# Peptides against a protein of PDB entry 3OIQ: the designs that were tried, part 136

Target 1, 212 residues: chain A of PDB entry 3OIQ
Amino acid sequence: KNRIFVSSSKDFEGYPSKAIVPVQFVALLTSIHLTETKCLLGFSNFERRGDQSQEDQYLIKLKFKDRGSERLARITISLLCQYFDIELPDLDSDSGASPTVILRDIHLERLCFSSCKALYVSKHGNYTLFLEDIKPLDLVSVISTISTKSTNSSKHSSSELISECDLNNSLVDIFNNLIEMNRDEKNRFKFVKLIHYDIELKKFVQDQQKVL

## One batch from the design tools (peptide; made by RFdiffusion4, then SolubleMPNN)

Design b1_p25_2_s3 (from b1_p25_2, 12 letters changed)
Fold by OpenDDE base, seed 2:
Structure b1_p25_2_s3 (fold): chain B 212 residues (1-212), chain A 25 residues (1-25)
Amino acid sequence: as target 1 above (212 residues)
Amino acid sequence: MLEELQKTLKELFEKQKEDIKSLAE
């Protein structure tokens, strides 16, 4: 089955009530919910959806089947957090209880761009997205990609089914949405409050604001 | 780090794939 690029989580409203569909999207990591029984990753493009929360538009599940899969999920979360410089509460606490991690509103402190592959699985009209793969995207690389419009096509091996155009368009849309949020006095998101806010990001945002 | 992440995710997904398929049948 061909993988479908998803530009909006609303697309799933039109998906079959009983299906397995491989999907891919790019979004910002917004939440991590790790418990004894499951792991959920929240992502968002911050598309305006009326009065609904813009957070966790994509809820991606890492299913625990056994102790081995639980361990792999924990390692996945640790590695992802290491990449994004997200501080996890000490998972190593000697108390034999599996540590619970609940992080919300990650985007308020860090822009964690992620290219996600998932399986859309629906039954009886409800669906779950299961994580297949996640590629963290470096912010500098994201900025450069949007700014140059000319991605050097040369180095990416032919195997990625997704149009480079779809990825770039989604990245632009995310930044545009963030700019709108930043302009809204009622919105908690502000670029200047990001831990990694630097001269490069500042300049990029200023340049993008002139076009919007 | 990225290679380790991808390897871990691949292993995790392969372990879950059969169970995931059974949820849709």
Scores: peptide ipSAE 0.552, ipTM 0.932, DockQ to the pose 0.933
Fold by OpenDDE base, seed 1:
Structure b1_p25_2_s3 (fold): chain B 212 residues (1-212), chain A 25 residues (1-25)
Amino acid sequence: as target 1 above (212 residues)
Amino acid sequence: MLEELQKTLKELFEKQKEDIKSLAE
């Protein structure tokens, strides 16, 4: 089955009530909810949805089947957090209690761009997204990608299942949404509050703001 | 690090695959 690129989590409202569909999307990591039985990763493109929370638009599940799966999930979370420089409690703590980790509003401190592959699994109208793969994206690379597209529509055949255009469009949309959030005094998101806010990001945001 | 992440995810996904299939049946 061909993997479907998803530009909006609203697309799932039109999906079959009983299906398995491989999907791919690009979004910001917004939350991590690790429990004894499962891990949930929240992602968002911050698409405007009226008065609804823009966080956790994509809720991705890692299910623990056994101790081995639990360990793999914990390693996954550790590696992901290491990549994004997110501080986690020690997940290997000898306390015998499976550590519970609840992180929310990650995007307020760090822009954690992620390309996710997941399985949409629906039954009786409800669906779950199961994580298949995640590729964390470097912010510098994201900025460079967006900046380059503005000048050259060069069809680089990315080996990825999604078109380079779909990826780039999603990245642009995310930044545009963040810019709108940054302009909104009621929104907690501010670029200047990001831990990694630097001259490069500042310049990029300023340049993008001129186009909007 | 990315290779390890991908390897870990692949292994985790393969372990879940049977359960995922059963959910759609």
Scores: peptide ipSAE 0.550, ipTM 0.932, DockQ to the pose 0.898
Fold by OpenDDE base, seed 4:
Structure b1_p25_2_s3 (fold): chain B 212 residues (1-212), chain A 25 residues (1-25)
Amino acid sequence: as target 1 above (212 residues)
Amino acid sequence: MLEELQKTLKELFEKQKEDIKSLAE
């Protein structure tokens, strides 16, 4: 089955009630929920959905069934957090209790752009997204990608079925949504409150605001 | 770091694949 690029989590409302569909999307990491029994990663494009929370539009599950898979999940979280400079509580607690990690509203402090591959698995109309792969994206690279009107369909290697166009459009949409949030006095998101807010990001945001 | 992440994810996914398939059946 061909992997489907998803631009909105609303797309899943039209998906089959019983299916396995490989999907891919780009979004911001918004939450991490690691417990003894599961790991959930929340992602969002911050698409406006009325009064619904804009957080965790994509809830991605890492299922572990044994100690080995749990360890892999923990390593995954550690590596992601290391990449994004997210401080995790010491996962090495010698206390035989699996440490619980609950991080929310990550986007308020850090823009953690991520390209995710997942399996949409539905049964009886309910679905779960299982993580297949995640590629963290560097903010500088994201900014450069958006700024370069990639008219050049550089056929990057055939394996990533995501059209460069789909990726770029999604990245632009995310930034546009963030800009709208930043303008909204009721919204907690502010670019200037980001830990990594620098001159480059400031300039980029200012330039994008002029186009909107 | 990225390579390690990808390796870890691949291993994790392969371990889950059978269970995931069974959920849709």
Scores: peptide ipSAE 0.552, ipTM 0.932, DockQ to the pose 0.926
Fold by OpenDDE base, seed 5:
Structure b1_p25_2_s3 (fold): chain B 212 residues (1-212), chain A 25 residues (1-25)
Amino acid sequence: as target 1 above (212 residues)
Amino acid sequence: MLEELQKTLKELFEKQKEDIKSLAE
């Protein structure tokens, strides 16, 4: 089956009750939940859903089946956090106890844009998203991409490329949603509270606000 | 770093693939 680009987590409400569907989406990393038994990554595009929480709209699971897979999951989390400059406790602790890591509301401090590939797996109407691949996106690159509408045809020869249009539209939607959140006095999200808030981001936000 | 991440994820996914398929059966 061809990989489906998902612009909203609501799309899954219309998915088959028993299926395996490869999907791809772009969202912000919002949470990391690593325990001895599982790893969950929360992502969101902050689509408005009435009174529902806008966090963790995409819950992506890394399943452990053995010590080897658990180690790989930990390495994955470490590498992601290293890329996004997220401080984690040492996950390689020789102590036989698997460290528990619970991070929430990551988007309040850092905009961690991520392109995710996952498998939608449903049974009896319930579904789980399993992580296949994640590409962290640099904020400067995201801003540049939106501003220039530049289809940087990076000749990545991989046949299942996201439509550049779909990616750009999703990135724009995320920023628009964040701008709305920033305008809401009741919302905890504020651009000025981001650790990496700089003149470039400030200017970009100001320019985007004029279009809304 | 990105290459290492992709390699790690690929290995992890391949290990899980059979288990994931069994969940949909």
Scores: peptide ipSAE 0.552, ipTM 0.931, DockQ to the pose 0.939

Design b1_p25_2_s4 (from b1_p25_2, 13 letters changed)
Fold by OpenDDE base, seed 1:
Structure b1_p25_2_s4 (fold): chain B 212 residues (1-212), chain A 25 residues (1-25)
Amino acid sequence: as target 1 above (212 residues)
Amino acid sequence: MLEKLQQTLKELFEKEKESILSLAE
């Protein structure tokens, strides 16, 4: 089955009530919810949805059923956080109590761009997204990709089913949404409050603001 | 590091795949 690129989490409202569909999307990591029984990752492209929270538009589950799979989930979360320089409490604590990790509003401190592959699984109209693969995207690479849009329609035959266009469009949309949030005085998101806010990001944001 | 992340996640997914697929039956 062909993997479907998803540009909006609203697309799932039109999906079959009973289906298994491989999907892919690009979004910012917004939350991590790791408990003894489940692991949920929240992602968002911050698409405007009226007065609804723009966080956790994509709720992605890492399922585990035993200690072995739970360990793999914990290692996955640890490595992901290490990649994004997110501080986690020691998940390896030998203390028989599995540590609970609840992080929210990650995007207020760090822009954690992620390309995610997941399985959409629905039954009786309810669905769950299960994480199959994740590719963290470096902010510098994201900025470069958006800035160099026009020229290299080079057919990179990379077997990645995602059209380069879909990825780029999603990245642009995310930044545009963040710019709108930054302009909104009621929104807590501000670029200048990001831990990694630097001259490059500042310049990029300023340039993008002129086009919007 | 990325390879280890992806490999770990793949291993997790493959272990749970049968259980995940059964949720749609």
Scores: peptide ipSAE 0.734, ipTM 0.971, DockQ to the pose 0.950
Fold by OpenDDE base, seed 5:
Structure b1_p25_2_s4 (fold): chain B 212 residues (1-212), chain A 25 residues (1-25)
Amino acid sequence: as target 1 above (212 residues)
Amino acid sequence: MLEKLQQTLKELFEKEKESILSLAE
């Protein structure tokens, strides 16, 4: 089956009650929940959903069943956090106790843009998303992509690629949502509170605000 | 680093794939 690009987590409400569907989306990493029994990553595009929390709109599972697969999950999380400059406790400690990691509100400090491939699996109307692949996106690259509408002809093999249009639209939507959050005095998100807030991001936000 | 991340995740997913697919059955 062809991979479906998902622009909203609400799309899953219309998905079959019993299905396996490969999906792809772009969102910000908002949470990490790693325990001895499970690993969950929260992502969001911060789409307005009335009074519902805008965090963790995409809850993605890294499944593991044994010590070997658990190790792979931990390494995956460690590498992901290293890419985003997120400080984690040492997850590789030979100490028999698997460390628990619970991080929330990551987007308040860092904009961790991620292109995710996942498997939608549903039964009896409930679904779980399982992570297949993740591509962290550099903020400078994201800003450049939105600003220039640049066709990054990266040699992505033709078959399972997200359309450049879908990616760009999703990135624009995320920034627009963040701008709205930044304008809301009740919202905790503020661009100026980001650790990596710089002149480039400031200028980009100011320019985007003129269009909204 | 990205390659290692994706490779590790792929290995994990492939190991769990049969178990994941069985959840829809």
Scores: peptide ipSAE 0.734, ipTM 0.970, DockQ to the pose 0.965
Fold by OpenDDE base, seed 4:
Structure b1_p25_2_s4 (fold): chain B 212 residues (1-212), chain A 25 residues (1-25)
Amino acid sequence: as target 1 above (212 residues)
Amino acid sequence: MLEKLQQTLKELFEKEKESILSLAE
């Protein structure tokens, strides 16, 4: 089955009540919930959904069933956090007790852009997204991608890759949503509060604000 | 580092794949 690009988590409301669908989306990492029994990653594109929380619009599960798979999940989380320069407590603690990691509102400190491949699995109208692959995206690369006019490199590489257009549109949408949040005095998100806020990001945001 | 991340996740996913797929049955 072809992988479906998802631009909104609302798309899942129209998905079959019993299905397995490979999906792909781009979003910001917003939360990590790692316990002894489960690992959940929250992602969001911060699409406005009325009064609903804009956090964790994509809840992605890393399933584990035994100590071996749990270890792999922990390593995965550690590596992901290392990539994004997120400080985690030592997850390899010999103390036999699996450390619990609960991080929320990651986007308030760091913009962790991620291209995710997941498996949508539904039964009886309920669904779970299982993480299949993740590609952390560097902010500089994201900015460059948005700023670079998509040259129609019509290279029909037959690979199930997201159209460059879909990726770019999603990235633009995320930034636009962040800009709106930044303008809202009631919103806790502010670009200037990001740990990695630099001159390049500042300039990019200023330029994007002029178009909105 | 990216390769290690993706490889680790792939290994995890493949180990759990049958269990994941069974959830739709």
Scores: peptide ipSAE 0.735, ipTM 0.971, DockQ to the pose 0.964
Fold by OpenDDE base, seed 2:
Structure b1_p25_2_s4 (fold): chain B 212 residues (1-212), chain A 25 residues (1-25)
Amino acid sequence: as target 1 above (212 residues)
Amino acid sequence: MLEKLQQTLKELFEKEKESILSLAE
């Protein structure tokens, strides 16, 4: 089955009530919820959805059922956090209890762009997204990708049906949404509050604000 | 680091794949 690129989590409202669909999207990591029984990652593109929270528009599950798979999930989360320079509360608590990690509003401190591959699995109208693959995207690379008008459609024939254009368009949309949030005095998101806010990001935001 | 992340996640996904697919049945 061909993987479907998803530009909005609303697309899932039109998906079959009983199906397995491979999907791909790009979004910002917003939350991590790791407990003894569950691992959930929240992502968002911050698409405006009326009065609904813009956080965790994509809830992605890492399923584990035994100690071995749980360990793999924990390692995955640790590596992901290490990549994004997210400080995890000391998972080394000497207490034999499996450490619980609950992080929310990650986007308020760090822009963690991620390209995700997942399986949409639905039954009886309810669905769950299961994480298949994740590619963290470096902010510098994201900025460069958006800034360089993709003139070079070099036909690299790689058979993956998901066009480089879809990814780029989604990245632009995310930044535009963040700019709108930054302009809104009621919104907690501010670029200047990001830990990694630098001259490059500042310049990029200023340039994008002139176009919007 | 990225390779290790993706490899670990792939291993997890493959281990749970049958259980995931069974949820649609």
Scores: peptide ipSAE 0.734, ipTM 0.971, DockQ to the pose 0.967

Design b1_p25_3_s1 (from b1_p25_3 with I3L T6N F9E E13K E17K E21D)
Fold by OpenDDE base, seed 5:
Structure b1_p25_3_s1 (fold): chain B 212 residues (1-212), chain A 25 residues (1-25)
Amino acid sequence: as target 1 above (212 residues)
Amino acid sequence: FSLKSNFTEEDAKEFLKSDEDFVYK
């Protein structure tokens, strides 16, 4: 089955009321919700949606149905947080209580770009997105990719080509949305408040702001 | 770096047969 690239979380409003559809998107990690019974990841492209919160536009459920899948979910969260330098409580603690982790507003401190593969699963117009694969993206690599427009067709012969164009367009759209949020005095997001705000990111943002 | 979930199309079919709540309603 062909995987569909999703540029907007609004695209799901037009999706079949009963389906299993493989999808892919690129977004910023905004939240982590790990409890005893579920694991959810929140992502956003920060598309303007009127007066609605721009956070958690994509809520992705991890498989959490048995001890094996629960362990894999915890490992997935730990490795994701390790990659983004997000501090987590110890998830492997032998204390028979499964640790609860609730992180919100991650994008206010760190730009955690992520390429996600998920299954859209719907019935009666209701749906859930289940995680299949997550690839964290390095911010320097994201900035470089946008700046160079590099058609580096790395001939990795895996037939699930994300259009490099779709990925790049989504990354540009996210930065444009963040620039608009940064300009809004009412918005909590500010580039200068990011823990990893450096000279490279500053220059990139300043250069993008001149085009908008 | 890529983290694979073990969620499958079979897990999706099982979910559709369950009474588990959808995230989006």
Scores: peptide ipSAE 0.708, ipTM 0.970, DockQ to the pose 0.924
Fold by OpenDDE base, seed 3:
Structure b1_p25_3_s1 (fold): chain B 212 residues (1-212), chain A 25 residues (1-25)
Amino acid sequence: as target 1 above (212 residues)
Amino acid sequence: FSLKSNFTEEDAKEFLKSDEDFVYK
């Protein structure tokens, strides 16, 4: 099946009212909501959407229908948090109650770039995005990818149907949106408040700010 | 690395037959 690359969560407003559509997007992880009954991941590209919160533009539901899928969801959350150095409350507490995890505003402390594959599932105009696959992206790799492709228009390797251009454009758009948020004194997001703010990120942001 | 959720089109068809709430209404 052809997977559609989604650059904006507004694209879903034009989607069929009854469909199952495989989609892919790249965004920052903004929230984690794990309870006894559901697991949701929030993502955002921080696209300007009027006065609405720029967080959780993509709410992705994990499969959570049986003990096996619930366990897989918990493992998925643990592995994502381990990859991004996100502190979780001890999920392994011997108290037979599955711990509730509610994290918000993750992007204020860490830039957690993620490539997500999901199923758009709609009925009567209502929809849910279900996670199929998530790939966490390393920030250094993201910065290097943006920096190198801005110079090399060389069309190498057309083999994955999702244009490497779409992925790169979305990554650039995210950074541009973060730069705008950083310039806004009213916005809580500041690059200098990121736990992993280093010389490389600082230089990249400074260089990107000169183009905007 | 990538993490797979094992959500399928059959799971989506089952969901559409359920009375489960949609995330976006």
Scores: peptide ipSAE 0.709, ipTM 0.971, DockQ to the pose 0.918
Fold by OpenDDE base, seed 2:
Structure b1_p25_3_s1 (fold): chain B 212 residues (1-212), chain A 25 residues (1-25)
Amino acid sequence: as target 1 above (212 residues)
Amino acid sequence: FSLKSNFTEEDAKEFLKSDEDFVYK
Protein backbone atom coordinates (compact mmCIF):
# COMPACT_ATOMS: atom_id res chain seq x y z
CA LYS B 1 0.00 0.00 0.00
CA ASN B 2 1.25 3.50 -0.77
CA ARG B 3 2.11 5.58 2.30
CA ILE B 4 0.13 8.83 2.46
CA PHE B 5 1.85 12.05 3.46
CA VAL B 6 -0.30 13.92 5.99
CA SER B 7 0.01 17.71 6.10
CA SER B 8 -2.79 18.17 8.69
CA SER B 9 -4.23 16.00 11.45
CA LYS B 10 -7.66 17.14 10.15
CA ASP B 11 -7.06 14.85 7.15
CA PHE B 12 -8.06 11.94 9.40
CA GLU B 13 -11.65 13.29 9.61
CA GLY B 14 -12.04 12.24 5.95
CA TYR B 15 -10.42 8.81 6.43
CA PRO B 16 -12.38 5.52 6.26
CA SER B 17 -14.29 4.47 9.41
CA LYS B 18 -12.75 0.98 9.09
CA ALA B 19 -9.22 0.90 7.68
CA ILE B 20 -5.51 0.32 8.13
CA VAL B 21 -3.70 3.15 6.30
CA PRO B 22 0.07 3.75 6.38
CA VAL B 23 0.75 7.47 6.87
CA GLN B 24 3.73 9.78 7.29
CA PHE B 25 4.03 13.30 8.65
CA VAL B 26 6.58 15.73 10.05
CA ALA B 27 5.85 17.61 13.26
CA LEU B 28 7.31 18.86 16.54
CA LEU B 29 7.36 16.55 19.55
CA THR B 30 5.10 18.19 22.16
CA SER B 31 4.48 15.46 24.76
CA ILE B 32 5.63 12.10 26.09
CA HIS B 33 3.27 9.90 28.10
CA LEU B 34 4.88 6.71 29.40
CA THR B 35 3.02 4.71 32.04
CA GLU B 36 2.93 1.08 33.13
CA THR B 37 0.28 0.28 30.49
CA LYS B 38 0.85 2.65 27.55
CA CYS B 39 3.29 4.85 25.71
CA LEU B 40 2.00 7.87 23.76
CA LEU B 41 3.89 10.55 21.87
CA GLY B 42 2.25 13.89 21.14
CA PHE B 43 3.19 15.90 18.06
CA SER B 44 1.99 19.16 16.54
CA ASN B 45 2.48 21.32 13.46
CA PHE B 46 0.68 24.13 15.36
CA GLU B 47 -2.01 24.64 12.73
CA ARG B 48 -4.57 27.18 13.92
CA ARG B 49 -7.65 25.30 15.15
CA GLY B 50 -9.73 28.11 16.62
CA ASP B 51 -9.82 28.00 20.44
CA GLN B 52 -8.61 24.37 20.66
CA SER B 53 -5.21 23.54 22.14
CA GLN B 54 -2.50 23.46 19.49
CA GLU B 55 -0.71 20.75 21.48
CA ASP B 56 -0.87 17.04 20.68
CA GLN B 57 -2.55 17.36 17.25
CA TYR B 58 -1.04 13.94 16.52
CA LEU B 59 -1.23 11.43 19.38
CA ILE B 60 0.78 8.35 18.41
CA LYS B 61 0.72 5.11 20.37
CA LEU B 62 3.78 2.90 20.63
CA LYS B 63 3.44 -0.88 20.71
CA PHE B 64 3.11 -1.74 24.41
CA LYS B 65 1.57 -5.24 24.46
CA ASP B 66 4.24 -7.42 26.09
CA ARG B 67 7.48 -7.08 28.05
CA GLY B 68 9.53 -7.03 24.84
CA SER B 69 7.53 -4.21 23.24
CA GLU B 70 7.42 -2.31 26.57
CA ARG B 71 11.21 -2.50 26.77
CA LEU B 72 11.53 -1.31 23.17
CA ALA B 73 9.16 1.60 23.85
CA ARG B 74 11.20 2.65 26.92
CA ILE B 75 14.43 2.44 24.89
CA THR B 76 12.80 4.46 22.09
CA ILE B 77 11.79 7.20 24.55
CA SER B 78 15.25 7.21 26.13
CA LEU B 79 16.97 7.51 22.73
CA LEU B 80 14.62 10.31 21.59
CA CYS B 81 15.21 12.21 24.83
CA GLN B 82 18.96 11.68 24.48
CA TYR B 83 18.90 12.94 20.87
CA PHE B 84 16.86 16.06 21.69
CA ASP B 85 18.66 16.65 25.01
CA ILE B 86 15.36 16.28 26.89
CA GLU B 87 15.88 15.87 30.61
CA LEU B 88 13.77 13.02 31.85
CA PRO B 89 12.70 13.57 35.46
CA ASP B 90 14.98 11.57 37.73
CA LEU B 91 13.14 8.32 37.78
CA ASP B 92 13.76 7.41 41.42
CA SER B 93 15.55 4.12 40.75
CA ASP B 94 14.61 2.80 44.20
CA SER B 95 10.84 2.60 43.68
CA GLY B 96 10.30 -0.90 42.22
CA ALA B 97 7.44 0.61 40.17
CA SER B 98 8.06 1.07 36.44
CA PRO B 99 8.88 4.75 36.05
CA THR B 100 6.07 6.98 34.80
CA VAL B 101 7.16 9.80 32.48
CA ILE B 102 4.73 12.59 31.67
CA LEU B 103 6.27 15.48 29.75
CA ARG B 104 4.16 18.25 28.18
CA ASP B 105 4.84 21.44 26.26
CA ILE B 106 8.25 20.16 25.06
CA HIS B 107 8.14 22.71 22.20
CA LEU B 108 8.32 25.60 24.71
CA GLU B 109 11.90 24.60 25.59
CA ARG B 110 13.10 22.62 22.54
CA LEU B 111 12.16 22.33 18.87
CA CYS B 112 12.09 18.55 18.41
CA PHE B 113 11.40 18.06 14.68
CA SER B 114 10.43 14.47 13.91
CA SER B 115 9.53 12.58 10.74
CA CYS B 116 6.99 9.92 11.75
CA LYS B 117 5.68 6.86 9.92
CA ALA B 118 2.50 5.47 11.47
CA LEU B 119 -0.45 3.19 10.84
CA TYR B 120 -3.87 4.79 10.96
CA VAL B 121 -6.09 2.05 12.42
CA SER B 122 -9.85 2.69 12.51
CA LYS B 123 -13.10 0.94 13.45
CA HIS B 124 -16.60 2.46 13.77
CA GLY B 125 -15.17 5.94 13.07
CA ASN B 126 -12.77 5.70 16.03
CA TYR B 127 -9.04 5.55 15.28
CA THR B 128 -5.55 5.15 16.74
CA LEU B 129 -2.24 6.11 15.16
CA PHE B 130 0.44 3.49 15.86
CA LEU B 131 4.11 4.35 15.46
CA GLU B 132 6.04 2.38 12.83
CA ASP B 133 9.13 4.59 12.58
CA ILE B 134 10.40 7.87 14.01
CA LYS B 135 13.31 9.85 12.61
CA PRO B 136 14.41 12.79 14.74
CA LEU B 137 15.56 15.71 12.60
CA ASP B 138 18.45 17.96 13.51
CA LEU B 139 17.42 21.63 13.75
CA VAL B 140 20.50 22.81 11.81
CA SER B 141 19.59 20.35 9.05
CA VAL B 142 15.96 21.58 9.07
CA ILE B 143 17.07 25.22 8.83
CA SER B 144 19.52 24.40 6.02
CA THR B 145 16.87 22.42 4.11
CA ILE B 146 14.36 25.30 4.26
CA SER B 147 16.98 27.98 3.47
CA THR B 148 18.57 26.27 0.45
CA LYS B 149 15.19 25.72 -1.33
CA SER B 150 16.60 22.40 -2.54
CA THR B 151 16.18 22.51 -6.32
CA ASN B 152 17.54 18.95 -6.22
CA SER B 153 14.66 17.48 -8.25
CA SER B 154 17.14 15.04 -9.81
CA LYS B 155 17.89 12.12 -7.46
CA HIS B 156 15.21 9.55 -8.16
CA SER B 157 15.76 7.31 -5.19
CA SER B 158 12.79 5.25 -6.43
CA SER B 159 11.86 3.80 -3.01
CA GLU B 160 10.51 6.72 -0.96
CA LEU B 161 7.17 7.67 -2.57
CA ILE B 162 6.93 10.76 -0.34
CA SER B 163 8.24 13.79 -2.17
CA GLU B 164 11.01 15.84 -0.58
CA CYS B 165 8.64 18.72 -1.45
CA ASP B 166 5.95 17.53 1.01
CA LEU B 167 8.49 17.32 3.84
CA ASN B 168 9.95 20.75 3.02
CA ASN B 169 6.51 22.38 2.72
CA SER B 170 5.47 20.97 6.10
CA LEU B 171 8.72 22.19 7.72
CA VAL B 172 8.10 25.69 6.31
CA ASP B 173 4.48 25.59 7.54
CA ILE B 174 5.62 24.61 11.06
CA PHE B 175 8.10 27.52 11.19
CA ASN B 176 5.47 29.93 9.87
CA ASN B 177 3.05 28.76 12.58
CA LEU B 178 5.77 29.16 15.24
CA ILE B 179 6.50 32.70 13.97
CA GLU B 180 2.78 33.54 14.29
CA MET B 181 2.73 32.07 17.82
CA ASN B 182 5.86 34.05 18.71
CA ARG B 183 4.16 37.28 17.50
CA ASP B 184 1.03 36.56 19.58
CA GLU B 185 1.43 38.08 23.06
CA LYS B 186 -1.12 35.56 24.44
CA ASN B 187 0.87 32.57 23.17
CA ARG B 188 3.32 30.95 25.60
CA PHE B 189 5.70 30.00 22.78
CA LYS B 190 8.66 32.36 22.32
CA PHE B 191 11.80 31.56 20.33
CA VAL B 192 13.97 33.44 22.86
CA LYS B 193 12.84 31.03 25.61
CA LEU B 194 14.17 27.96 23.77
CA ILE B 195 17.16 26.45 25.59
CA HIS B 196 18.96 26.00 22.26
CA TYR B 197 18.19 29.50 20.93
CA ASP B 198 21.40 30.48 19.14
CA ILE B 199 22.61 33.03 16.58
CA GLU B 200 21.80 30.70 13.67
CA LEU B 201 18.18 30.10 14.75
CA LYS B 202 17.80 33.82 15.55
CA LYS B 203 19.01 34.81 12.07
CA PHE B 204 16.83 32.20 10.38
CA VAL B 205 13.71 33.36 12.28
CA GLN B 206 14.48 37.00 11.47
CA ASP B 207 14.89 36.17 7.77
CA GLN B 208 11.65 34.11 7.70
CA GLN B 209 9.76 36.91 9.49
CA LYS B 210 10.60 39.23 6.56
CA VAL B 211 8.92 36.86 4.09
CA LEU B 212 5.68 36.59 6.15
CA PHE A 1 19.15 7.80 12.71
CA SER A 2 15.71 6.14 12.70
CA LEU A 3 13.96 4.33 15.53
CA LYS A 4 11.73 1.53 14.33
CA SER A 5 8.69 0.38 16.22
CA ASN A 6 7.91 -3.28 15.67
CA PHE A 7 4.24 -2.43 15.05
CA THR A 8 2.93 -4.23 11.95
CA GLU A 9 -0.27 -4.54 9.92
CA GLU A 10 -0.79 -7.84 11.77
CA ASP A 11 -0.59 -5.99 15.10
CA ALA A 12 -3.18 -3.55 13.70
CA LYS A 13 -5.50 -6.44 12.76
CA GLU A 14 -5.10 -7.88 16.27
CA PHE A 15 -5.85 -4.46 17.78
CA LEU A 16 -9.08 -4.24 15.72
CA LYS A 17 -10.15 -7.60 17.22
CA SER A 18 -9.33 -6.48 20.78
CA ASP A 19 -11.51 -4.49 23.19
CA GLU A 20 -8.69 -1.95 23.55
CA ASP A 21 -9.77 1.69 23.53
CA PHE A 22 -9.12 3.97 20.59
CA VAL A 23 -7.17 7.19 21.15
CA TYR A 24 -9.59 9.18 18.98
CA LYS A 25 -13.34 8.56 19.56
Scores: peptide ipSAE 0.709, ipTM 0.971, DockQ to the pose 0.921
Fold by OpenDDE base, seed 1:
Structure b1_p25_3_s1 (fold): chain B 212 residues (1-212), chain A 25 residues (1-25)
Amino acid sequence: as target 1 above (212 residues)
Amino acid sequence: FSLKSNFTEEDAKEFLKSDEDFVYK
């Protein structure tokens, strides 16, 4: 089955009420919800939805049905947090209780760009997105990709690649939305409050702001 | 790097037979 690239979480409103559809998107990691019974990741492209919260536009469920899948979910969270330099509460509580991790508003401190493959699974109009694959993206690589308008079709001949155009368009849209949020005095998001706000990101944002 | 979940189309079919809640209602 062909994997569908999703540019908006609203696309799911038009999806079949009973289906299993492979999808892919790029977004910022906004939340992590790990409990004893579930693991959810929140993502957003910060698309304007009127007065609705722009957070957690994509809620992705990890497989969490047995001890093996639970362990894999915890490892996945640990490796993502390690990659993005996200401090996890010490998971090593000697109490034998599965550590609970609830992180929100991750995008206020760190831009955690992620390419996600998921299964859209629906019944009776209800749906869940299940994670199949997550690839964290380096911010320097994201900035370079947008800046170069890289027509370098690296001939990665795998039929499973996102169109480089779809990826680049979504990355541009995310930055444009963040620039709008940064301009809004009511919005908590500010580029200067990012822990990793450097000269390169500053310059890139300033250059993008001139085009908007 | 890429992190793979072992979630499959078979797991999705099992989920659809379960009484587990959907994330979006």
Scores: peptide ipSAE 0.709, ipTM 0.971, DockQ to the pose 0.914

